# Ledger of designs, part 235: peptides against a protein of PDB entry 8YR4

Target 1, 309 residues: chain A of PDB entry 8YR4
Amino acid sequence: PRGSPALQLVVLICLGLMGLERALNVLVPIFYRNIVNLLTEKAPWNSLAWTVTSYVFLKFLQGGGTGSTGFVSNLRTFLWIRVQQFTSRRVELLIFSHLHELSLRWHLGRRTGEVLRIADRGTSSVTGLLSYLVFNVIPTLADIIIGIIYFSMFFNAWFGLIVFLCMSLYLTLTIVVTEWRTKFRRAMNTQENATRARAVDSLLNFETVKYYNAESYEVERYREAIIKYQGLEWKSSASLVLLNQTQNLVIGLGLLAGSLLCAYFVTEQKLQVGDYVLFGTYIIQLYMPLNWFGTYYRMIQTNFIDMEN

## One batch from the design tools (peptide; made by RFdiffusion4, then SolubleMPNN)

Design b2_p28_2_s1 (from b2_p28_2, 19 letters changed)
Fold by OpenDDE base, seed 1:
Structure b2_p28_2_s1 (fold): chain B 309 residues (1-309), chain A 28 residues (1-28)
Amino acid sequence: as target 1 above (309 residues)
Amino acid sequence: MKEEEEERKRREEELKELEEQLKKRIEE
């Protein structure tokens, strides 16, 4: 970004965080290997507990295997919002300025394509929703139930309780935070539509704008509308980062509690090293589809509102 | 929730591609 040293610094920090994500992708497997070795060697509990805690902390920073839901990724996404908004505003203003130079026919042809895209999004949303409910939400809930039963039967009942509490808290917080963020998203969408309507009106009346040499005034009004939109977009995007981080924290706490308990039972020779690997792998596998649960809940909520209208 | 971030990235890519197309047409 030319002209803002603060935004340049944010870009450099984001690049540094991307490098850190890559380092975590190497370190997490190394620490995991070290845990397996320490368990095999029957190392002292203090050394094992420290290594497990360090691993879970690194895993919290990395996130649920995809890197996209980790603390570092969320921090990068949060910092990038301002850079994105600056870039988007610059693009939108350049487009708007150029559209005032173009013919009305070009603009009308483009509006028709966008209206068609909005209509197609509405129709695809209903069909997609049913598919997401049947093929993603229900299976994910089934996998959680199967997991609770499995850990309760083959492990100590404490493992089943940890998974139950972790997943119940995850689902509850996902719903509550998604409902809370829906307010910000609705406000953003309303302001987006208002900003677009203003741009559309200005461009429909471009002959009048040119006649009065008011192009600079209309560009400034559009800039102000974009700034207002970006204030709401920031709240929406920041609320998404908060959701992702809350989800990551809940899974991290569940993974910590269960991994420490599993490691303890392995040291007492009640469980094998393979059982520790199984628990950690299973929790991570449950986490992957759950990352989409908030998206599915939002799609459900949006489509119910769109069907009531 | 990755889908909003992916949808946002798609919108940004569409905006960038549009900016590049506009920039090419201004340079012609």
Scores: peptide ipSAE 0.027, ipTM 0.537, DockQ to the pose 0.094; fails the geometry check
Fold by OpenDDE base, seed 2:
Structure b2_p28_2_s1 (fold): chain B 309 residues (1-309), chain A 28 residues (1-28)
Amino acid sequence: as target 1 above (309 residues)
Amino acid sequence: MKEEEEERKRREEELKELEEQLKKRIEE
């Protein structure tokens, strides 16, 4: 943000907190591994209690396990409110100034409520797109890269390869199936708008419908429009189930292959029991944000279209 | 994904409410 050194400092603090979240995503599984190893070795209570307390504190900072947001993420979100408000206001003022530069002929062809709705959509689309990129997409990609590096350095190179292949296949299939699904969603939304328009038109022309005793005809046309909508909705919903199942199969196969390889290396005394638990915990942590990746990709695509209008 | 299911449910509820309003007006 140009012009406010205070907001620039807040952005730098938010970036530092994002870096801390990445560090916590590596440290939490490591501390959980250490607890399992200490329990297996029957370590002294003082060492175990300190490691458990440290793990719970790190887990409180990270969040994610209980469906709650972590302290670091909440603090980042709180500090970002002022930056978002400044950015939103700046975009809104730019759109408003541009609307005043438009020809009188453009304004005469549109209702004031439509103009305001275009301005609000444009502001929301820009601010939403930036928030999704900075807080969801970039961090998720960073966590995957950090995960591949970690497994390649501290485990056998085969683990890094399994994670790389699993995550690359997951991302590729998520994009391809989401792009395929977008056609069904657009068709559904078009038919929804057409069905709503028919209902509104029938209600506005109610006196004419009553005059011609055409009530049964209008109800039947509306029913046909609903049935057509439901047929498109079913295709959209079925395509979502197919996406979810495909994602679940890819993660399941990656987890199976990696877990079997971990178990084998534990039997060969090359890895500890805690390393098996670390692998499972870390893969689940990578999967949690990836489950939303298809939604983020779609939101990015929608917000980009809404910015062009 | 949860947001898509919630968005779908809201749309289904809005369509049902619109259908009920249409039926009530036609019966009047």
Scores: peptide ipSAE 0.019, ipTM 0.591, DockQ to the pose 0.769; fails the geometry check
Fold by OpenDDE base, seed 4:
Structure b2_p28_2_s1 (fold): chain B 309 residues (1-309), chain A 28 residues (1-28)
Amino acid sequence: as target 1 above (309 residues)
Amino acid sequence: MKEEEEERKRREEELKELEEQLKKRIEE
């Protein structure tokens, strides 16, 4: 934000908190590994209790790995409210100024409610896109990269390769299947709007419908529109289930391959029991934000389409 | 994706309420 040093400081703090979240995403599995190793070694209670307490504290700071539930994430989100409000107001004022620069002929051809709706959609689209990119997409990609680097350096190149292939395949399939399903969602939304429009038109013309005793005919037309909507809704919903299942299979296969390899290395005494637990915990932790990635991708795509209109 | 399922459920409920309102107005 240009012009407010206070808001610039808040942005820097939010970036620092984002860095802390990335550090927590590495540290939490490491501390959990250390607990398992200390338990296997029958370490003294004082060392174990300190490590457990530290782990629980780090886990409280991190939260559930969805990127929105941890103390650090909540604090970041809270601090960001002022930055978002400043950005939103600035975009809104720019759009409003631009609307006033448009020709009188452009305004005479549009209803005031449509102009306001365009301005509001434009503002929400830009601010939403920026927020999703900065707080959801970039952090998730960073966590994946950090994970690949971590496993490649501290385990074996094979673990880094498994994570890389699993996450790359997951992201690629998420994008491809989300783009494919967008057609079904658009068709569903179009039919929903058409069905609502028919219901509203029938209700607005209710006196005319009663005068002609056409109630049964309007109900049957509405039923046909609902059945057509439900057929499109089923395709949209089935495509979502297919996406979720495909994502689950990719993660399951990655978890299986990596867990078997880790178990083998533990059996060969090249890794500790805690390292097996670390791998499983870390993969599940990477999966949690990725479960939302298809939603974020769709929201980004919708926001781009809304900016072009 | 949980949000999309909640949004779908809300739309299904709104559609059912509209269908019930239409039925009530036809029975009157």
Scores: peptide ipSAE 0.021, ipTM 0.598, DockQ to the pose 0.677
Fold by OpenDDE base, seed 5:
Structure b2_p28_2_s1 (fold): chain B 309 residues (1-309), chain A 28 residues (1-28)
Amino acid sequence: as target 1 above (309 residues)
Amino acid sequence: MKEEEEERKRREEELKELEEQLKKRIEE
């Protein structure tokens, strides 16, 4: 943000907190590994208690697993509110100035309420897109890269390859299936809007409908529109279940392959029992944000379409 | 995905409320 050094400092702090979240995503599984190894070795209570206390503190900072956002993420989100408000207002003023520069013919052909709706959609779409890119997409990709590097350096190159192949296949299938299902979602949304418009028109013209005893006709037309909507909704929902199941299968196969390989290396005394727990915990941590990736990709596509209009 | 499912449920509830309002007005 040009002109406010305070907001620039807040952005730098938020970027630092994002880096800390990435570090916590690596450290939490490592400390959990260390607890399992110390328990296996029957280590003295003092060392175990210190490691457990440190793990719980790191887990509080990270959050995750319980549906609650971590302390670091909450602090980042809180600090970002002022930056988001500044960015939103700047985008809104740019859209408003651009609308005033548009030709009189463009304004005469549109109702003021439609122009405001276009401006609000444009502002929301740009601000939403930027927030999803910076806080969800980029961090998730960074966590995957950090994971591949970590497993390649501290385990075996085979683990890094399994994670790379699993995540690459997951992302590719998520994109392809999301693009495929976007057709069904668009058809559903178009039919929903048409069904809502018919209901609103029937309710606004209720006196006319009663005057002509056309209630049964309007109900039947509305029922037909609902049945058509539900048929499209079923296709959209079934395509979502198919996406979720495909994603679950890819992660399940990656987890199976990596867990079997880890178990084998533990039996050969090349890895410790804690390393098996580390691998499983880390893969589950990568899966949690990836489950939202299909939604983020669609929001990105929708926001781009809303910016072109 | 959860957010899309929540948005879907919210739209389904809004459609159902609109259907109930339409039905009540037609029965009056």
Scores: peptide ipSAE 0.020, ipTM 0.602, DockQ to the pose 0.736

Design b2_p28_2_s2 (from b2_p28_2, 20 letters changed)
Fold by OpenDDE base, seed 5:
Structure b2_p28_2_s2 (fold): chain B 309 residues (1-309), chain A 28 residues (1-28)
Amino acid sequence: as target 1 above (309 residues)
Amino acid sequence: MEEEEERRKKLEEELKELEEQLKKKVEE
């Protein structure tokens, strides 16, 4: 982005955050190994608790197995919204200006048959996403139920309760925050359609615009419409980052509570070191499908709102 | 009226396709 030193600084910060994500991907496994070693050596509780707390904090910064929902990734995504909006607006204005220059040839060259194929791809994408949700949601819910039963029967009932509360809170917050986000998305889509309609009306009247040499005026009017759209888009995108951060916090608290409790029971010789590894691995495995579910549910809800308008 | 609405819909979809093509070119 040439011309905005503030956006260049944001890009540099985002690159620094990407470097931090790579460092976290190395540190998290090292701290996990250190916990397993400390448990095997029957190390003092204070050293173990500090290492577990440090691991969970690093895991909170990293997020899930892909890092896509981690605090660092969410902060990067939030900062990147302004960079993306600046780039998108510049691209949209270049397209619109170029369409005004090419308007006579573009209007004469239209082939009616390509339009229908884009609408069919949209509906096919929604159907594919619905099928994906059905085939991934049902198994994930089954895995959660099996996990609650397993931890309640073979571990202390407190582990089953932690998994139950963590997963129930995760699902409830995902639904509630997603429903809240729907209002921002509907407002964004309505303003997007109004911005497109203005561009289309300007392009339909291209002869009049060209006759009065008003191309620069129509481009500025389109810029104002895009800025209004981007104000709503920012609210939608920021609400998504808030959802991901809330989800990361719930999983982080569940992992902290369960990992500390498991480590304590291993020190008391009630559980084995293998049980600590099992708990940590199983919670992360349950989280991965739920994170994908949240992403696909967001995509489907977008496509449904886009079909209602 | 109906022909003008069909022309409008066609323009909106072509604009959307051009935006998607240019997004792809900016991601490259």
Scores: peptide ipSAE 0.021, ipTM 0.417, DockQ to the pose 0.024; fails the geometry check
Fold by OpenDDE base, seed 3:
Structure b2_p28_2_s2 (fold): chain B 309 residues (1-309), chain A 28 residues (1-28)
Amino acid sequence: as target 1 above (309 residues)
Amino acid sequence: MEEEEERRKKLEEELKELEEQLKKKVEE
């Protein structure tokens, strides 16, 4: 944000917190590995208790294990509210100023309330998209790269390859299946709006409908619109289940291949029992933000579709 | 005409709020 040094400092703190989240994503699995190794070695209670306490504290900072957002992520989100509000207000004022610069002929041809509603939806969608790209997409890609580097350096090149292939396939299938789903979602939203408009028009014209005894005809027309909507909703929901199942299969196959390879290297005494647990924990940690990526990519596409209508 | 458009908009908002409340109750 150009013009407020306080908001620039908040952005720098948010970037620092993002860096801390990346460090926590590596440290949490390492500490969990160390607990499993200390338990296997029957280490002294004092060393075990310290490592467990440190792990629980790092896990509280990271979050994710219980489906809860971590303390660092919550603090970042809280600090970012002021930056988002400043950016939103600036975009709203720029659009409003641009609308006032448009010719009187354009204002007479368009309902001012519809233009303002499109502008408000547009600003919210753009600011939400930018915040999502910066705080979810870029960090998730960074975590994948860090994961590939970590497994390639500390385990074997085969683990780095498994993570690379699994995450690349997951991302590619998520994009391709989401683009395919967008067609069904557009059709569903268009039919939802048409069904709602028919219900509202029938309710506004209730006196005319009563006068002509056309209540049964309007109910049947509304039923046909609902059935058509539900048929499109089913396709949208079924395509979502297919996406989630495809994602689950890719992660499951990656977890299986890597877990079998870890188990083999543990039997060969090249890795410790804790390294097997680290791999499983780390893959699950990479999966969580990727699952959100598919959800928000869908939300972004929906918001862009809703702006085109 | 303007009163009918305001009534339309109000009915569309009430219908949307009812659908959101119904969706929340089905997710609980």
Scores: peptide ipSAE 0.014, ipTM 0.359, DockQ to the pose 0.043
Fold by OpenDDE base, seed 2:
Structure b2_p28_2_s2 (fold): chain B 309 residues (1-309), chain A 28 residues (1-28)
Amino acid sequence: as target 1 above (309 residues)
Amino acid sequence: MEEEEERRKKLEEELKELEEQLKKKVEE
């Protein structure tokens, strides 16, 4: 937003809050580890109570795990509303200006409502995509890198390698399976539009259909179109289940391998019981944003395919 | 022809709006 210094300051504050969220993502598991270690060592109540209170406060700032967003994330989202509204309005005005530059034939061929709906969907898709890239994709990649560095420095290099391999495999499979699914989704949307067009044409020509007593024939053609649509919808839905299951298997294998390795090092007294809990908590925390990534990549692809129609 | 094409586009818009309202109600 080059035209408003106030909005530039809000963007800088939002970036600072994003940095604080990354710090909280490292600190919260560390404090949880320390609680487990202090409990195992039967440490004095005052040290334990201070560490628990600090953990709960950090967890309130972070949020996460149970569908609750943290205080820092909520504050960032609240401040970002003004930036999003400014960006949305700018995109809408650019689209509207471009539409006015188009030939009168284009305006006569497309209803003003359809044009405004395409403009609104286009604006919502672009602003949503931009917000998602900035607030979910980039931070998730940063959290993965921070996680790999943390496990490589404070644990054995083998833990950093497990996290790297699991996250790389998860991201690669998510992209590849999502691109594969896009074909089924395009076929589904094409058949949906064809089924809708047939229904509208049959209803507009109802007098002709009535004259030829062809109502049963048009109903049967519509049923065949629905069955064909449902067959494509099933392939789209089944491909989503396959994606989710593939992701779950990669997570499960990574968690298993790392948990067994942690347990082994705890038995050798090289790691504490709290370090086992840290690893499990931190891995689950890294996977949560990645699962949202797969869902939103799907939503973006929907909106792009819906704009191609 | 033009009135029928205009009526077609209106019915397609109403059908799309009804489907979008139904989709919103299923997501709520």
Scores: peptide ipSAE 0.011, ipTM 0.366, DockQ to the pose 0.037
Fold by OpenDDE base, seed 4:
Structure b2_p28_2_s2 (fold): chain B 309 residues (1-309), chain A 28 residues (1-28)
Amino acid sequence: as target 1 above (309 residues)
Amino acid sequence: MEEEEERRKKLEEELKELEEQLKKKVEE
């Protein structure tokens, strides 16, 4: 944000909070490991109670275990509202200024209310996308990289490789299947608009339809349009289920392979029982942001498709 | 033309609202 030192400070605080979220994503599994190790060693109550209290506090700051946003994420989101509003207003004013610079013929050919609605949708989409990229995509990629480094350094190169392969395959399949399903979504939206247009045109011409007793014919045409729409909707919905199931399978296989390998190393006394629990907890923590990534990549594509129309 | 397009848009909005109400009633 050029021009407001207060908003620049808020951006710096938000970046600091993002760094803290990354640190929490590493610390929470470590503290959970330490609890399991202290329980296994039958450690003194005071040490255990302190570690549990610290874990619960870190978990409150992190959130995420039940789909709840953590305190740090909520604070970041709250502070970011002012930055988003400033950015939105700036983009809106730039679009508005550009619209006023456009020729009188362009203003006469397009209804001012439609142009404003397109500008508002465009502004909300661009500002939402930028905020999403900065606060969800980049942090999720950072967490994956940190996870790969952590497992490679503190466990074994094999764990880092499993996480790398699992996350790379997950991301690749998410992109490929989402691009594939976009064709079905575009076809569905086109057929929805065509079905709606037929209904509206039939209702606008209701006097003519009534005069010719063509009501049954228009109803049957509308029914055929609905059936065609539902066939495309089914393909769109089924493609989403296939995406979710493919994602679940990749994470399940990665969790299985890594859990079996971790269990094996625990039996060989190369790792502690707490390290097994850490691995499972950390993989689940990496999965949660990725599950949202598929939803948001869809929102991104929707917003791009809605800007192309 | 302009009044007919405005009437068309109003009917498209009313149709959308009716479809959303029908969807809610089918889910109840």
Scores: peptide ipSAE 0.011, ipTM 0.414, DockQ to the pose 0.050

